# Designs tried in a protein design run: peptides against a protein of PDB entry 6GMG. Part 177

Target 1, 331 residues: chain A of PDB entry 6GMG
Amino acid sequence: DSDDRVTPPAEPLDRMPDPYRPSYGRAETVVNNYIRKWQQVYSHRDGRKQQMTEEQREWLSYGCVGVTWVNSGQYPTNRLAFASFDEDRFKNELKNGRPRSGETRAEFEGRVAKESFDEEKGFQRAREVASVMNRALENAHDESAYLDNLKKELANGNDALRNEDARSPFYSALRNTPSFKERNGGNHDPSRMKAVIYSKHFWSGQDRSSSADKRKYGDPDAFRPAPGTGLVDMSRDRNIPRSPTSPGEGFVNFDYGWFGAQTEADADKTVWTHGNHYHAPNGSLGAMHVYESKFRNWSEGYSDFDRGAYVITFIPKSWNTAPDKVKQGWP

## One batch from the design tools (peptide; made by RFdiffusion4, then SolubleMPNN)

Design b2_p13_5_s3 (from b2_p13_5, 8 letters changed)
Fold by OpenDDE base, seed 3:
Structure b2_p13_5_s3 (fold): chain B 331 residues (1-331), chain A 13 residues (1-13)
Amino acid sequence: as target 1 above (331 residues)
Amino acid sequence: SHKDDNEYGKEAA
């Protein structure tokens, strides 16, 4: 129950963060201290620091999704999602593998499906597509020019995305971005926007009409990327958590990690920012904490989730919520 | 406000 959620108080614009603390290879801090860091590092609009608004603080207070929300400027829609799935590995393991001792057939199939996703390749695909989009944006001053550039770039790269329908989330993502249409944002000028990336972890077994085993152990056929494009149909993701496998067991509905537009070529050196839960300083959950994790720490995920997607959205270039370089922790 | 926040988020482990 989110009834205990509290909006973190405002932090003075010039207040410097306290040092982050190491936590299992991550940098960790309380949400108010992240606000201080955010104001110093990420808040800039047209080169000027901004105090995090009450609205932004409220968004942030929602936890992991709040981190992505405040930095992207919109609640995640997850429409333009990418992943990588090794179909040959999956088929081979199902054919030649066997359930572990005590593992049911459904558990085995769910596990094999989970293990057949390649997080690094999924992330790389999203970065590749974001780069193509950024090239298409660069000199486009209207949406038509952007779309023409995008199609040309895809054709030059022989990318299967060139065959997507004009109404596909791939082509509609920019026009559906609120900040693109805002006067102080993109102002309908694609060249003022840049592609950014975040990641979502979630459960595959969300179909209420499916077997209980799929809800408990995963649906091996759900949320696979389309061949060639890497696009994941996220329309069936309704933020339904994994079903308990034992009495008293509970799972989280999702996790979100913010990457932005880091230029670090080594995936293992990229920094992912995420929150643990909604801010409830007076409740049982306690204060929200923010983590800055390396890719390996982020992509490992939790048993709560058997899918990871890497999602592309857009922000104005005038925002500094997605800098080229992200430093882990403080200082 | 959105109701789909992660109520039982994980701590770093």
Scores: peptide ipSAE 0.034, ipTM 0.741, DockQ to the pose 0.093
Fold by OpenDDE base, seed 5:
Structure b2_p13_5_s3 (fold): chain B 331 residues (1-331), chain A 13 residues (1-13)
Amino acid sequence: as target 1 above (331 residues)
Amino acid sequence: SHKDDNEYGKEAA
C-alpha cells in the first residue's frame, strides 16, 4: 500500500554514517544512514556539501527508483536506453535447444530470450556512448555545437547512431534534461553537463493484449536492442510486473540501479546503488534499505525481471552525485 | 508524487 510511504527525516549535515552491513558482496544500510553518507559524499554542489532537502528525501523514499531520482535530479524517463542481445544465440537455442522437464514452450522461449541478453555488453555499450557524449559536451557552449560535435564523433567511429533522427532520444536527451536548463545547473551550456548511467530491470511481458503465456514467461521479441545502435525502445515499458505463474506468487514492477560516471574500467568492480522498496517504517514492508552492489550482484537481478537496460542521462558537472570513484559501504 | 515505485521487498542476495 503506497499510503504507508513516509519521507525520511532530515539528518544533520555533519552526522557521520554508521557502518554498512556486508551481505553477499553487497553493502547494506537503512535509508536514513544512506542520507548521512549521501550528505558527506554525494551532496556537494560546487565543492560544498549540502543537506538533503525535503524534496530529495521524498524522492529517495520511493525506493530503488528514488536512489536514481535523487542522484540524477529527475524522475527516470528511460528514453535513452541500451542493451545487448545475441540474436544468433537466441536462434540457435530455439532451434537446437529443448524445453526442460515440465517447461512449457512459452516458458522455454522466454528463458532463452532472457539468457540471450548480455548485461555486461549492454553496460559497455552505454559507457561507450556516454564517453562519446562527454567528448561532445566538453567544449560545446550551445546545443548546436554539442550536436555537431556528437555527429563528428560518431562519424569518426563509424557508429550507427550517426543515422539516428535529430528528434530521436539520442539527440534530444540533453535538451530534455531539466538540470541542463537550470541556472544553477547547466544554464543551457553543454560543457557544464556530463553523461551518467543508471540501469533498469523490468518485465518484457507487459502487453495486456498479448497471451497469458507472454505475461507469465516473457515476450521473447519485446525490448530488444536495435542492431548496430544498441538502442532499446522503452515506450512500451509501463511498469507492469510479471504475472504470477502459481498461486500466491507476486512480482515487483521494476528495479533501478545508479552507476553515475564511475571511471573503473573493470565492470565487475563498479558499484551500483539501489533500494529494496519504498520507505514504510510503520508499515508491513518496514524501513527502506539502500544497497551498494558490485556489478555481478546488480546484473544478476531477480526472477521478477527478464530485461535489463542501461540508460544515459545528464547531470551538471558541479554535482557530486556521480563521482569518478564510488566506495562501497562505510567506512 | 509519482505512483511508480517498487512496492515489494527484494532479497539481499
Scores: peptide ipSAE 0.034, ipTM 0.743, DockQ to the pose 0.091
Fold by OpenDDE base, seed 2:
Structure b2_p13_5_s3 (fold): chain B 331 residues (1-331), chain A 13 residues (1-13)
Amino acid sequence: as target 1 above (331 residues)
Amino acid sequence: SHKDDNEYGKEAA
């Protein structure tokens, strides 16, 4: 519960950010200073800087999800999620590997499953799909044209996504995007929208009907991508944190990282923006901090999580929350 | 308002 959550105050539109603090390859700042940067760099609507609204500041105040929320314009639904899982590695390690000293079978299986995910390939898959979607959007002035273009692109690439149901998250994602329907957003014109990417870290062992071991050490079979498509069924993700393995241990329910639509081809040079916790300047947690991390720092995650998904959503092209280039930190 | 926020979060290490 975020009982101590406070909405950050408004920052003057022309207030420049203070320098970010470098920390182990990341750039870090307090949320108020991120608002200043956001107003200078990301706030633009139709080329004009905007002050972050009270509503947007409230969204941002929710922590890691707030960063994605304010930049995507909607609370993450996580329906169009991608990952990469090395099935051969998983099977081989289970067959030929052994638990470490003191490691239970459940711990071993959970660890092997976690290690069988390839974050870079998952990210690349999402980028590939986003690129296809962007091509399909480019000259489509209605949803039907977009869908036709999308199917054609997928067919040309022999992509397994072409076989998805018309009601799947893949095909329905655009129509389910609020900003697509907004007059000042997409105005039901796909060509006014672009695909963007964010990432979610979460726990696999969320099934309350499963064994305690799965809840503590992971469910090796949960949240795997479908073969060929890379789609992850996120319907079972209910933001349930990892179960404690020892008394007094606690885990966070998720982490979100915003990528947007960076064009940097080298994954390792991409910048991911994320927050630590909800803004509680007068509470025990303190002020929210925002981090701009390189992919390596983001994809490493935390022990709280054993899954990473890369999610596609859409924003209006008139928004500058997903620029082609993101500069880490300030200045 | 949404209740599904990360309560404690993690700091960058």
Scores: peptide ipSAE 0.036, ipTM 0.749, DockQ to the pose 0.092
Fold by OpenDDE base, seed 4:
Structure b2_p13_5_s3 (fold): chain B 331 residues (1-331), chain A 13 residues (1-13)
Amino acid sequence: as target 1 above (331 residues)
Amino acid sequence: SHKDDNEYGKEAA
């Protein structure tokens, strides 16, 4: 019951975190201890450590989305999303593959579609684009300069994104970022901003007008990236969970993982920060836990989801919520 | 209405 959500209490600014619990390549802690770590490591504005505000603690209390929310400074809009889909693999498996024993045709097609997404390539594409954007942001002191730089960078790389409409989420993403316009943020200066990445896991079968089979087993045609650009149209993502396949079965609506702006070239060594559920210390779900997972652990996801998207947004460079290096756990 | 949070406790497997 959403009514059980509680805002975590304030933590003293100088309180050090307790050690995280290691588990299968992940580091886990309770939300209050993550707040302590966040204040020590990620809270810095203009080099000054900050206590997590009540508003930020409230955002964080929403669970997995809360981790992305507090670190990005805004609720995820998911407009600038990337993925990679192997169309040839999909077609080949549909043609030459067979349903497993007891697997329906719809279940088979949904599974094959899920398996045709490449999470690593999707992440790599987002990182590539973020790098291009960061170069375009550099020394650009107004939006026009940024857009001109961006177009030049894309042209030099012969990137299909150069053909996107000026109103596309790709070109409008910066100007639609609240922190870009804030006096203590970007102050309308692109050179004060940097591109950051988070990921969303969600269900493809969200169309209420579609077949029950698509809602249960996935929609093989939904949320595919556009060829060349890798852009995913997220407009139909309405946080609708997978439909139960059996009585008593329930699925979660989404999962969010925060990457930020890590410079680690090896995807497998990157750290993703995410939460399990909203904070309900007095409810049936219990206290919120925060996980710091390696990419492999993050990208595995859950059976609740058959899509992953890697989303680009922006934060001020003065924020330390997206450092070049993220250390897993504590100490 | 669907919630803007994840409802189930997912523990790291």
Scores: peptide ipSAE 0.035, ipTM 0.747, DockQ to the pose 0.094

Design b2_p13_5_s4 (from b2_p13_5, 9 letters changed)
Fold by OpenDDE base, seed 3:
Structure b2_p13_5_s4 (fold): chain B 331 residues (1-331), chain A 13 residues (1-13)
Amino acid sequence: as target 1 above (331 residues)
Amino acid sequence: SHKDDNAYAQEAA
């Protein structure tokens, strides 16, 4: 019950976090302790450590989305999303494969579609695009210069994104970022911004007009990346959870993981920060916990979800919520 | 705007 959500209390600016605990191959801590770490490591604006504000603590209290929210500075819009889908594998498995014992045709098709996504390649595509964007931002002092630089970079790389419409989320993402327009943020100067990445896990079978089977087992055709660009149309993602396949079964609507702008080239060594649920210390769910997971742990996902998207947004370079290196846990 | 809470526990592998 969302009515049980509570905003975590303020933590003293100089309070050091308690050690994180190992939990299923990841580092885990309670939300209040994450706030302490965040203040020590990620809170810096223009090199100065900041206390997490009441507003930021309230954002964080929403759970997994709250972690991305507090670090990106805005509620995720998910407009600039990337994935990788192996069409040949999908077609081949549908043609030559068969349902497992007890598996329905719809369940089989949904599973095959899920397995045809490559999380690592999707992540790498997002990183590639973020790098291109960062180069375009570097010396651009207005949006026009940024867009010109971006088009040039894409042309040089023969990237299919160069063919996107000017109104595409790809080109409009920067101007639609609140922190870009803020006086103490980008102040409409692209060179003051950098691209960052987060990931969303969600359910493909969200079309209410589709069959019940698609809602239960996935829609094999939904949320596929466009060929060449890797862009995923997220417009139909309305945070609708998977439909129960058995009595009493329930699924959650989404999961979010924060990557930021880590420079670690090995995907397996990258750290993803995410929360388990909204903060309800006096409710049935209990206190919110924050996890710092390696890519393997994050990308594995849950049965609640059959899609993973890697989303690009922007933050001011003066923020330290997306450092080059993220250390897992504490100390 | 309406903001959705995440209520899923991610404590298990």
Scores: peptide ipSAE 0.033, ipTM 0.739, DockQ to the pose 0.097; fails the geometry check
Fold by OpenDDE base, seed 5:
Structure b2_p13_5_s4 (fold): chain B 331 residues (1-331), chain A 13 residues (1-13)
Amino acid sequence: as target 1 above (331 residues)
Amino acid sequence: SHKDDNAYAQEAA
């Protein structure tokens, strides 16, 4: 229960982390040790190392979402989300495929829909858009200049995002970022900000008014990207977990993975940082652990989830929570 | 306001 959540204690600023434990292509450590690494590697503001504040430690204690929260500076809103869905594959498999032995029709359709999402292409789309946004930010000293640059970039690339409404999360994302308005952040100067990426895994069958089959096995039509743009409408995501399919079965509400702004061109070599659960050192779940996973490990996900979205937000360039290169584990 | 968190331990695949 969330009542068991505890804020990790402060770590001395100069305390070095212990070595991470390798596990199935991931690097794993306890949350307090991640705080030590974070202070050494990611904590810098304007090049100066910082101790993780009590507020930041409290954010981190929430688990996987806490990792994204502390590094992005805000609780994820997930408004600017991207994915890739192969409609032709989906239609073809539904038409010509058959349920496996013991698989119901609803299970089959849910599985086929899940398998029709391409995590790598979704990630690449988000990176493409982030790059466009970063170019628009570079020399823009007010929001109007940023928006003008963004529209020009989209027009030059013949990107379908150019047709989005001015009120779209795509155009409003920067102005709705708290750190953009902060004096020690962007200070209302777009050129002081950069686009960053995180990923969310979640369940498609969240509609309580839908069939039990959709809640148990997925809603094949839910949370698909819009054609051309790749945008996913996340408004119906209410962090509702998958419904149990057998007695005693339980599923997690979501998973978050932090990518930031890595420049590694090979998706398979990118590092994703995420947590296992909220920090409960005196509870049944135990202490929170943090994982640094390669893309293959992250994108594989769990049976708890049938959707993966790649979300763009912004942080000040003065923060070091999204460096160009991320090293897995310690040392 | 209360924030959501993930409830279960996640195992490495």
Scores: peptide ipSAE 0.034, ipTM 0.745, DockQ to the pose 0.084
Fold by OpenDDE base, seed 1:
Structure b2_p13_5_s4 (fold): chain B 331 residues (1-331), chain A 13 residues (1-13)
Amino acid sequence: as target 1 above (331 residues)
Amino acid sequence: SHKDDNAYAQEAA
């Protein structure tokens, strides 16, 4: 129960973290130790190390979403989301494949749809778009200049995003970022901002008016990316978990992974930071743990989810929550 | 979207 959530205590600014523990190919630690690492590595504002504030510690305490929240500076809105879906694979598997032994038709279709998403291509699309945005930001000192630069970049690349409406999440994302408007943030200067990426895993079968089968096994038609752009309409994502398929079965509502702005060209070597659950040291769930996973570990996901989206947002360049290089674990 | 807790424990594996 959310009532068991506790804000982690403050850590001294100069306290070094304890070593992380290996956990199935990823690095793992308790939340307080992550705070120590965060203060040493990610806390810098204008090059100055900062203690994590009580507000930031409270955000972090929410679990996997808390990691993305504290590093992005806002609760995820998920408005600018990308994915990749292989329509031909989906159609061919439905036509030529068959349900496994004991698998229902609905379960088969849901599984085939899930498997038709390409996490790596989705991630690469988000990185491509973030790169275009960063070029548009670089020399823009007002929003109008940013938008003009963005349109020019898209035209030069013959990118389908050039055809998006001016009010779309793609063009409105910067102006809707609180830190862009803050005096100590972007101060309405696009050149002070940079694009960053996080990922969300969630369930497709969230429509309460749909069949029970879709809620249990997935909606094959839901949350597909638009052709050409790769944009996913996230408006129907209400954080509703998968419905149980057997008595006593339960599923998690979502998972979030923080990537930031790593420059590592090899996707398999990128590091994704996420939490297991909200911090409840005195409750049944226990203390929150933070994981630093390679892309393979992150993108594998869980049976709780059949969709993955890669989302772009913005942070001030003066923040160090999204460095070019992320080192897994400690030391 | 509303602020929500990650209500359940996630396994590392």
Scores: peptide ipSAE 0.034, ipTM 0.746, DockQ to the pose 0.104
Fold by OpenDDE base, seed 2:
Structure b2_p13_5_s4 (fold): chain B 331 residues (1-331), chain A 13 residues (1-13)
Amino acid sequence: as target 1 above (331 residues)
Amino acid sequence: SHKDDNAYAQEAA
């Protein structure tokens, strides 16, 4: 029950984290210890450490989405999302492949669709776009200059995003970022902002008007990226979990992973920060844990989800929630 | 509410 959620207590600014627990390529800790690390490493505003506020702690307490929330400064809107889908693979497997023993046609199609997404290519596309955006931001002191720069960059690269509407999530993302408008944030100066990335895992079969099979096994046609741009229409994502396939089975509505703005060129070496569930130290779920996972660990996902999107948003450059380098665990 | 709780208990991979 959501009623069991508790806001983690404040941690003294000078309190150092306890060591994280290493496990299978990831580092794990309890949420309170993550707050300690966050204050030491990620809390900086204009180069000064900050105590995580009660509001930020409350955001964090929501679990996986809370990690992205506290680091991005806003609840994820997921409007500017990218993925990569191998259409040829999908068609070929559907045509020439066969359901496994005991696998229904719907299960087969759902599985093939899931397997036709390339998480690494999706992530790389988001990084590519974020880089373009960052170049456009660098010398722009108003939104018009940013948009002009962005269009020029896209034209130079012959990127299909250049054809997006001015009101599209791609072009409107900056203006719709609260921290861009804040006096202590961007102050309406694009050059004070930088693009950052997070990822969302979710279920494709969310349409309640669709067949039960799609809700149970996935909708092969849902949440595919547009050709050329890689943009995913996330408007139909309503945080509806996978439908149970057996009595007593339950699935979670989403997972979020925070990447930020790491400069590591090798995707496999990038670190993704995420939470397991909302903080319920006195409830059945227990205390929230935070994980710092390598890309391989993050991108693998869970059976709860058959889609992964990589989302771009913006934060002020004065924030240190998205440093160039992220180290797993503590110390 | 847009503030959805995640109830997934992640196990070590």
Scores: peptide ipSAE 0.034, ipTM 0.745, DockQ to the pose 0.097; fails the geometry check

